Peptides against a protein of PDB entry 8OXM. Designs and how they scored, part 225

Target 1, 371 residues: chain A of PDB entry 8OXM
Amino acid sequence: FKAEFRLAGGVNLPKIIDCVGSDGKERRQLVKGRDDLRQDAVMQQVFQMCNTLLQRNTETRKRKLTICTYKVVPLSQRSGVLEWCTGTVPIGEFLVNNEDGAHKRYRPNDFSAFQCQKKMMEVQKKSFEEKYEVFMDVCQNFQPVFRYFCMEKFLDPAIWFEKRLAYTRSVATSSIVGYILGLGDRHVQNILINEQSAELVHIDLGVAFEQGKILPTPETVPFRLTRDIVDGMGITGVEGVFRRCCEKTMEVMRNSQETLLTIVEVLLYDPLFDWTMNPLKALYLQQRPEDETELHPTLNADDQECKRNLSDIDQSFNKVAERVLMRLQEKLKGVEEGTVLSVGGQVNLLIQQAIDPKNLSRLFPGWKAWV

## One batch from the design tools (peptide; made by RFdiffusion4, then SolubleMPNN)

Design b2_p22_3_s2 (from b2_p22_3, 12 letters changed)
Fold by OpenDDE base, seed 1:
Structure b2_p22_3_s2 (fold): chain B 371 residues (1-371), chain A 22 residues (1-22)
Amino acid sequence: as target 1 above (371 residues)
Amino acid sequence: SKLDEEMEKQKLEYREKLRALP
């Protein structure tokens, strides 16, 4: 191991460690220092299963609809090595890096990413109306630039067009599968883009099964479809390729209902898979910079085995698991807000929910819904 | 189905990997 480490983007700030192997090859390794690796490994397996379903269907296979997966090598209960996705960059790093981020390069007269975050943090405890007004002001003065990713990386026009389509297909597949699995909104540092394929890699899968809706600031979008995510699709935005790929992905998911329910049921009741939201995890995910200073001393308090009465925990856990399965079954039937929708109707509702500035303005400011 | 068998195999391999964690 080299003594130097880099921080990867992400909520959990995983450490990138450069390792020299016994073969003399330098390899970048992503080291996570928390239990989230087990959840990441489970979710990668679920993504592999979704990919198998997508490859069996002729329409999704022809479109090459896949979710990019990464290898998780668990090293301990609290540590593991992710095979670093070589040739990937966090979308957040490309867009809002303070030194050379695309917003600063292409829109130097817009608000800085810091100014946007400050404005949205100031209204975090305010009304939804005040949040919406400030979010619209931020959005007006922070215009999307993610179209420039493909333009910078792919200078040949034919390659550029093909890679923009690959990006759009990747966003569509990950958005629909992410919705079915209840991954919710994703911090821009938890979405990597492959610099060669333009495909997305989702990392840090610590929020699943709609557990983002029970956070102190609940999620209000089914997946991340922010202005920069849409800008990367080019002039058609969410229309055409994106919509059609969402519909074809949703069709495969709905037609695989029994399989997906059986998978998720086994995972929800796996005692080694802690998917439940706990107060410490909620606090970590939505921690304000002001709250960082107070929590450092108390996390060293002994793991007192809270002898939680086994019986009451099992009943509460089972009720949450049953609710997750019921909601998954509803999604796979096309039941939204008590109404049965067609695949096109369901996909349209999800897209509208994901791009609605009223929903985006209510998200946790730390997740940067204006990016 | 061959899918269900491969899925059960992947689940088993995962559970074994989780149990093999130190």
Scores: peptide ipSAE 0.000, ipTM 0.332, DockQ to the pose 0.022
Fold by OpenDDE base, seed 4:
Structure b2_p22_3_s2 (fold): chain B 371 residues (1-371), chain A 22 residues (1-22)
Amino acid sequence: as target 1 above (371 residues)
Amino acid sequence: SKLDEEMEKQKLEYREKLRALP
């Protein structure tokens, strides 16, 4: 390992460490402290399976629809080494870095990222109507700029167009796969973009199987499709390429129902895979920046052997697992709100839900739904 | 059924892959 490390963005300040492999190649490693990398490792395997399904289908293969994966090496329950995607940046770092973020560079007269966060934090405990009004004010004064990512990185117009298309395909694939797996909304620091491919890499997969819906501030979107995410697609937004790639991904997922149900069933009942939301994890995921200072000492949760009385926890766990499987089966049948939808109808509903300012305004302000 | 056997086989192979994670 080199003595120098960089901090990646995010709550746990993961360390990017350059290491020399036994092959003499330098590789960047992300060392996550305090994160359960087992969930990430499991979800990477599910993504690999989804990629296998997508590669078997001619239409998704022709479109090069893949969810980007990374290698995870768990070192402990709370530490591990990620093979860092060399040449990736968190979209949040590109967009809302305090020094040189794209919003500040391209929209210097808009609200700062801090002002937006403050305004949304002030209404966090308010009505949905008040949240919506403030969210609309924030959105009006914080206009999307993510189109400039591809424009800055790819100066050749033909390359730029190809990379914007690659980005759009990556968002579509990850959105639909993420919906099927119930990843929900993704914090902007947990979405990386590859500076060479323009593909997204989703990291920190600590919320899966719609467990974000049981957070103190429940998720209200099927995936992250915020204004900046859409802006990166260019002038067509969610229409055309994105929609078609979502539909083709959803077709493959629905046609792979048995395989996906089987895989997810195995995962849900794996005793080593703690996918369930717990109060400490919920608190951690929805902490206020002000609360970070006080909670650092008390996460000595090593000593509470909560002797989970096996019997009562097993019944509650089984009911949650059954509900997850039922909901997954519904998704794979195109059942939304008790109605069977076509692939196009289902994808349309999901897109509309994901871009609805009413849904976005209800998200946890820490996840920055205005970005 | 032959389907149930293939599902159980896939379950087993997947559990083995999960256990083979370092």
Scores: peptide ipSAE 0.005, ipTM 0.365, DockQ to the pose 0.018
Fold by OpenDDE base, seed 3:
Structure b2_p22_3_s2 (fold): chain B 371 residues (1-371), chain A 22 residues (1-22)
Amino acid sequence: as target 1 above (371 residues)
Amino acid sequence: SKLDEEMEKQKLEYREKLRALP
């Protein structure tokens, strides 16, 4: 370990430490505190299994459809070491950094990221109609710029084109697999982009199995497909490559139903894998500036677990797990809102839900749906 | 659906637990 550490941005102030391995190689490591890194480790294993399924299929293999994975070494329930994805940046840092973000550089006359956040926070407790109107005003005055990521990093036109395709494939694969697994909390700091490959790395995988829908402000989108995410795909947007890659990923997932159900069943009943949403976790994920003053550091998570009768915990947990499995089975059958859809119909519905400004306007302001 | 009713019930129970945090 080097004696110097850097703080990564984020609520838990994760420490970036440089480690020299026994092989003499420096490896950057992220030490997260208070996060259950076992959830990240488990979800990385699920992503590796999904990648194995995608590599077996000729159409997904030809398209190089993969989810980027990282190594997780859990040290405890509340600590561990993440291998920091070297050469990655949070999409939020590139887009909305207060000092030199791409929105400020390319759109200096648009609203600042702070102005957008402020406007959406002011309407957070308002009607859905008021949220929608303010969201549309924010979107009109905050135009997407993520196309410039590939243009800045890849000056050769042929390389630029290939990297934009790699990005689009990565968004498609992670969006569909993330939807199947019910991955939530896809804010702009939980999605990294690799500066060399243009592929996305999803981090902080603690909101899974649609547990984002039970947050105080429920998640209303199946995945992040916001205007900047779409802008990074170039002129075709969600059409062409993205849609086709989503359809081919969904086809592999649906054809792998038994394998995916078996894997998820084992994980849902693993007593070491706390995937359930708890009140402290939701308060942490959707903390309001008003709530910062009352969070005494003394709420040991241990005291609330002790008061549930073991019998009521077990029956309630089993019913939740059964429901998650049933909903996963529905998704893998193409059952949406009680209707069986084709792969193309299901993917189309998910894209429409993800880009709908009515759904986006209802998200927690910290998710930054205008980015 | 029975699933939606039970999801709403869990959201309610969860919101009550959030309100019961000191």
Scores: peptide ipSAE 0.000, ipTM 0.306, DockQ to the pose 0.052
Fold by OpenDDE base, seed 2:
Structure b2_p22_3_s2 (fold): chain B 371 residues (1-371), chain A 22 residues (1-22)
Amino acid sequence: as target 1 above (371 residues)
Amino acid sequence: SKLDEEMEKQKLEYREKLRALP
């Protein structure tokens, strides 16, 4: 370890530590000091298993369908070493950085990212109709620019084309596997893009198994497929490569039902894997900048009344775990809204749900559904 | 199948890794 550390940007101020490996290579490691990296470590292993399934299928292997994984070494419940993905940037940093973000550079006459956030925060407690109207106004005055990422990074036209395809494949694979696992909290800071590969790296995997649906503002989309995410695919959008890669990923997941159910069952009942949503975690994920001041240290919740009989907690936990397994089985059978869909029908429904402005307008403003 | 054996091996290695978490 070098004695010098750098601060990474972001609310949690993660420490970047330069480590010399046993191979003599310097590696940057991110030390998160407050997040439960066990959840990330668990989900990375699930992604590795999904990648193994995808590599075994000829059609997904030929398309190089993989979820990008990173090494997580949990050190405790509150500390761990994350291998920082060198040469990755949060998509939010590229798109909506206050100084030089792509929206400001390419669309200087559009609303600022701050104006968009403010408008959506003002309607947060309003009707779905009012949220939809303001979201449509924001979208009209905040046009997508993520196409410029690949154009800035890849000057050779043939390389640019291949990288745009790599991006599109990465979005498709991560979207479908993320949906199967019920991965939530896919805001623009939790999705990194690799500047060399154009592949996405999903971080902060603490919202899984559809626990995003039980947040105070429930998640209404199966994955992030917002206008900038689509713009990065280029002129074809969600059609062609993206749709076909989603279908082929979903086909592999559905054909791997028993394996996926067995893996997830083991995880759900693992006492070391706290996947359940709790009120403090929910507050943290949907905290307003204004609510940072109201974290009164007086959540000395008396440890006494949370002695719900261990039996009642265990029964409640078991019922939630059973519901998660049942819903996972439904997804893997193609059961959506009480109907059995084909792979193409299921993927189509998920795409439509993810791009629907009505669903996007209902998300928590911190998710930045207009980006 | 060799597929199932490798999946069971990965599940076992996974359970062992989870148990080895501090």
Scores: peptide ipSAE 0.006, ipTM 0.389, DockQ to the pose 0.020

Design b2_p22_3_s3 (from b2_p22_3, 10 letters changed)
Fold by OpenDDE base, seed 5:
Structure b2_p22_3_s3 (fold): chain B 371 residues (1-371), chain A 22 residues (1-22)
Amino acid sequence: as target 1 above (371 residues)
Amino acid sequence: SELDKKMEEQLLEYRRKLREMP
């Protein structure tokens, strides 16, 4: 291990460490806490199972629809190493890095990422109407630039086109599977892009089974389909390739209902898989920079086992697990808002929900819905 | 299905590995 670590962000974010293997190869490693590693590791297995389903279907196999997965290697009872995908970068690092982000390079006259964040934080406690107006002003003065990722990395036009197509397919597959599993906390640091394949790698999988909806600021979108995410698809945006790949992924998921329910049931009742949202985790995920000064660093999430009576915990847990299974079954039947939808109807509703500026304006400012 | 059994076996083996993590 090299003694130098880069923080991928704040004090509790995964530490990126460079390791020289016994084979003399440098490998970048991500060090996370115990609980985050177990959650990530379990969700990586669910993604591998979803990939197996997608490879069996002729239409999804022809389109090479897969979710990128990574290896989780435990180091100790309290720490583990994620085998970091070598040659990946967080989309937030490319787009909104303070030093040389793509928004600053390509749109120097737009609002800075900091100005956008500040404006949205100022309205965080305001009405939905005020949040919407400020979000629209921010969006007008912060134009998408993610198209430049593929243009910078792939100079050959034929390679550029293939990589843009690989990106679009990766967004579609991860969006639909992420929606089925209720994956939340899809901020710009939790989504990596592979610099060679243009495929996305989703990390930090601790908000699952729609637990993002019970955060102090509820998640209002089914997946990340923000303006930069769409800009990376090119001129067709969400139409054509993206929509068709979403529909074909959703078709495979709906036709695999029994398998997916069995897998998720086994996970929900795993005593080693803490998927439930707790108040400390909710505070951590939606901590304001102003609140960082009041939360003493001594609240290790480990020490406050809220000793609720074991019996009341078990009954509340079972009711939440049953509700998660019922909602998963509804999604896999195409039941949205009490109505049974076709695959095309369901995918269309999810796309409309994900791109709606009213839904995006209501998200926690740390999610950066304008990126 | 035979697939569901293989996926369940894979998940159980994965859980075993997670429990045996030092």
Scores: peptide ipSAE 0.021, ipTM 0.483, DockQ to the pose 0.022; fails the geometry check
Fold by OpenDDE base, seed 2:
Structure b2_p22_3_s3 (fold): chain B 371 residues (1-371), chain A 22 residues (1-22)
Amino acid sequence: as target 1 above (371 residues)
Amino acid sequence: SELDKKMEEQLLEYRRKLREMP
């Protein structure tokens, strides 16, 4: 370990520690001090298994479809070392940093990120109609700029084109794999972009198996496909490369039904893998910036008492696990809303759900659906 | 399948490693 550490930006102020490995390689390590890194570690293994399935299929292998993974070394229930993805930036940091965000640089006359957030917070407890109207006003006055990421990072036109394709493939693969696994909490700080590869790295994998749908403000989209995410794909948007990569990823997932069900079943019944949503986690994920002051360090004690009401929790847990497996089986059969869809039909429905401004307007304001 | 078995073995070995972590 080097004696110097840097704070990474973000709510959890993770410590970046430079470590020299036994191989003599210097590795930046992110030490998260409060997050259960076991969830991230387990989900990284599931992603590696999904990548193995994608590499076996000729069509997904030719397209180099992969979900980016990072090494997680859990050190304890509350501490662990993330191998920091050197040369990654949160998409939110690039887009909506208050000092030098791409929206401010390229769209200086648009609403500020703060104004957008404030407007959406003001309507958070309002009707769906009022949320939709304010969301549309915000979107009209906050135009997408994520196309400039690849333009700033890749000056050579041929490299720029290849990196934009790599980005589009990464969004497609992570979106479909994320949907199958029910990955939630895809806010702009939980999605990193690699500045060299243009591939996405999904972090903070604590909301899985559609547990985002049981949040006080339910998640209404299958994955993040917001206007900036689409803008990063360039002029084709969700059409062509993105759609085809989603379809080919979904085809591999559906054809791997038995393997995926077995993997997820083994995970759901893992006593070490706390995938269930709890009220404290729900409060943390949907906390208002005004409420940040009251999360006193005293929440460390009572995690033991919630484990003790074992008997009624066990029957409820088993029923939730069974429902998760049933819903996973439906997804892998292409069953959406009681109808069996083709791969193309299912992918189309998911794209439409993810880009629907009615669904986006209903998300928690902290998710920043206008970005 | 042999793949499923190998994936299960990898998950079990990972769970073992997670349990052996202090």
Scores: peptide ipSAE 0.017, ipTM 0.487, DockQ to the pose 0.022; fails the geometry check
Fold by OpenDDE base, seed 4:
Structure b2_p22_3_s3 (fold): chain B 371 residues (1-371), chain A 22 residues (1-22)
Amino acid sequence: as target 1 above (371 residues)
Amino acid sequence: SELDKKMEEQLLEYRRKLREMP
């Protein structure tokens, strides 16, 4: 390992280290401490499986629809080495870095990312109506700038156009696969963009199977399709390429129902794959500045588990797993709110849900739904 | 299907790797 490390952003201060492999190749590694990288590793395999399905279908193969994957080497339950996606940057780092973020550069007179966060945190415990009003004020004074990512990185107009299409396809594929797997909204620091391919890499997959809906502030969107995510697609936004790529991805997912159900069933019942939401994980994911004082490091998960009868845990777990499988089956049948939708109808509903400012305003302010 | 079998093999190999992790 090189003696130099970089801190990646985030609460766990993941260390980016350069290592030389036995093959003499330098590789960047992300050393995450305290994170369960097992979940990431499992989800990377599910993504590889989804990619295999997408590659088999002529329409999705022709569109080069893929979800980007990375290698995870768990070192323990709470540590591991990620093969860092070399040449990637967190979308949040590009957009809302405190010093040189794209919002500050292109919209210097807009609210700062901190002002936006503060305003939304002040209304966090307020009504949905108050949240919506403040979210609309924030959005008016924090205009999207993510279109400039491709414009900065790709100066040739033909390359720029192709990379914007690659981005749009990547968002579409990850959105639909993410919806099927119940990844929900993704924090902007947990979405990386490849500076060469313009494709997204999703990291920190600690929320899956709609477990974001049982958070203290439940998720209200099927995937992250915020204003900056849409702005990166260019003038057509969610229309045209994005919509068609979502539809073609959803078509493959729905046509692969049996395979996807079998895979997810095996994962849900894997004792090594803790996908369930627990109170500590919920607190970690939605930590408030007020809650920092109560996180005594001594909440060993071990002490609270010991008092629940193993039988009640198993029954509760099985009921949650069955509910997840049932909901997955509904998604793969196009059942939304008790109605069977066509692929186009289902994709349209999901897009509308994801871009609805009423849904976005209800998200946890820490996830920055205005970005 | 041949796909399901290959996916099951990948999952089994993954579970093997997870169990072999220290």
Scores: peptide ipSAE 0.016, ipTM 0.478, DockQ to the pose 0.022
Fold by OpenDDE base, seed 3:
Structure b2_p22_3_s3 (fold): chain B 371 residues (1-371), chain A 22 residues (1-22)
Amino acid sequence: as target 1 above (371 residues)
Amino acid sequence: SELDKKMEEQLLEYRRKLREMP
């Protein structure tokens, strides 16, 4: 290990450490100090299995549909080393990083990222109608710019076109697999883009199995398909390549139902895999600046009184795990709202849900649904 | 529902297969 470390920023203050391997190669490592990296490690294994299924199918293999994975070495329940994805940047850093963000560079007269966040925070406790109106005003005055990522990084037109296709395929694959696994917390800092491949890397996989729906502000979208995510696909948006790649990914997932259910069942009953939402995790994910002052004293005291009888905990856990497996089976059958949909019908419903400004306006302001 | 029963039977069968895997 080098004696020097850098902070990557963010609430968890992840430490970037440079490690010299036994092979003499320097590898940048991200050390997260409070996240359960076992959740990330487990979800990376699930993504590797999904990639194996996608490589076995001729249509998904020809399209090079894959979820980008990274190495996770859990050191403890609350610490571990992530192999930092060298040559990746958070999409939020590219889009909305202070004065150097793409929105400020390409749309200097639009609202600042801070103004957008402030407006949405002011209506956070308001009606859904008021949230929708303010969200539409924010969206009108904060126009998408993510098309410029590929244009800045890939100057050759043929390379640019291929990289835009790689991006679109990566969004499609990760969106559908993320939906099947019920992956939440898809804010702009939890999605990295590779500056060489234009593929997405999803990090911080702690909100899975639709546990984002039981947050104090429920998640209302199946995946992140916001205006900037769509703008990165170019002029066709969600049509053509994206839709076809979603359909082909969903077809492979539905045809792999038994395998996926078996994998998820093992994980749900693993006593080392804490996938359930707890109040502290919910509070951490949706913490308000006002809530920072009260939390310091109570973190030590109330862990004692949740002596729910071991029998009641086990029964409640088993019921939640069974519900997750049932809902996963429904998704893999194309059952949405009690109706069996075709692959195309299911993918269309998910796209419509993900782009609906009524759903987007209801999200926690920290998710930045206007980006 | 009849769908819920079929899903429950499938879940029980998956749990059986998991216990029989080496």
Scores: peptide ipSAE 0.000, ipTM 0.318, DockQ to the pose 0.019

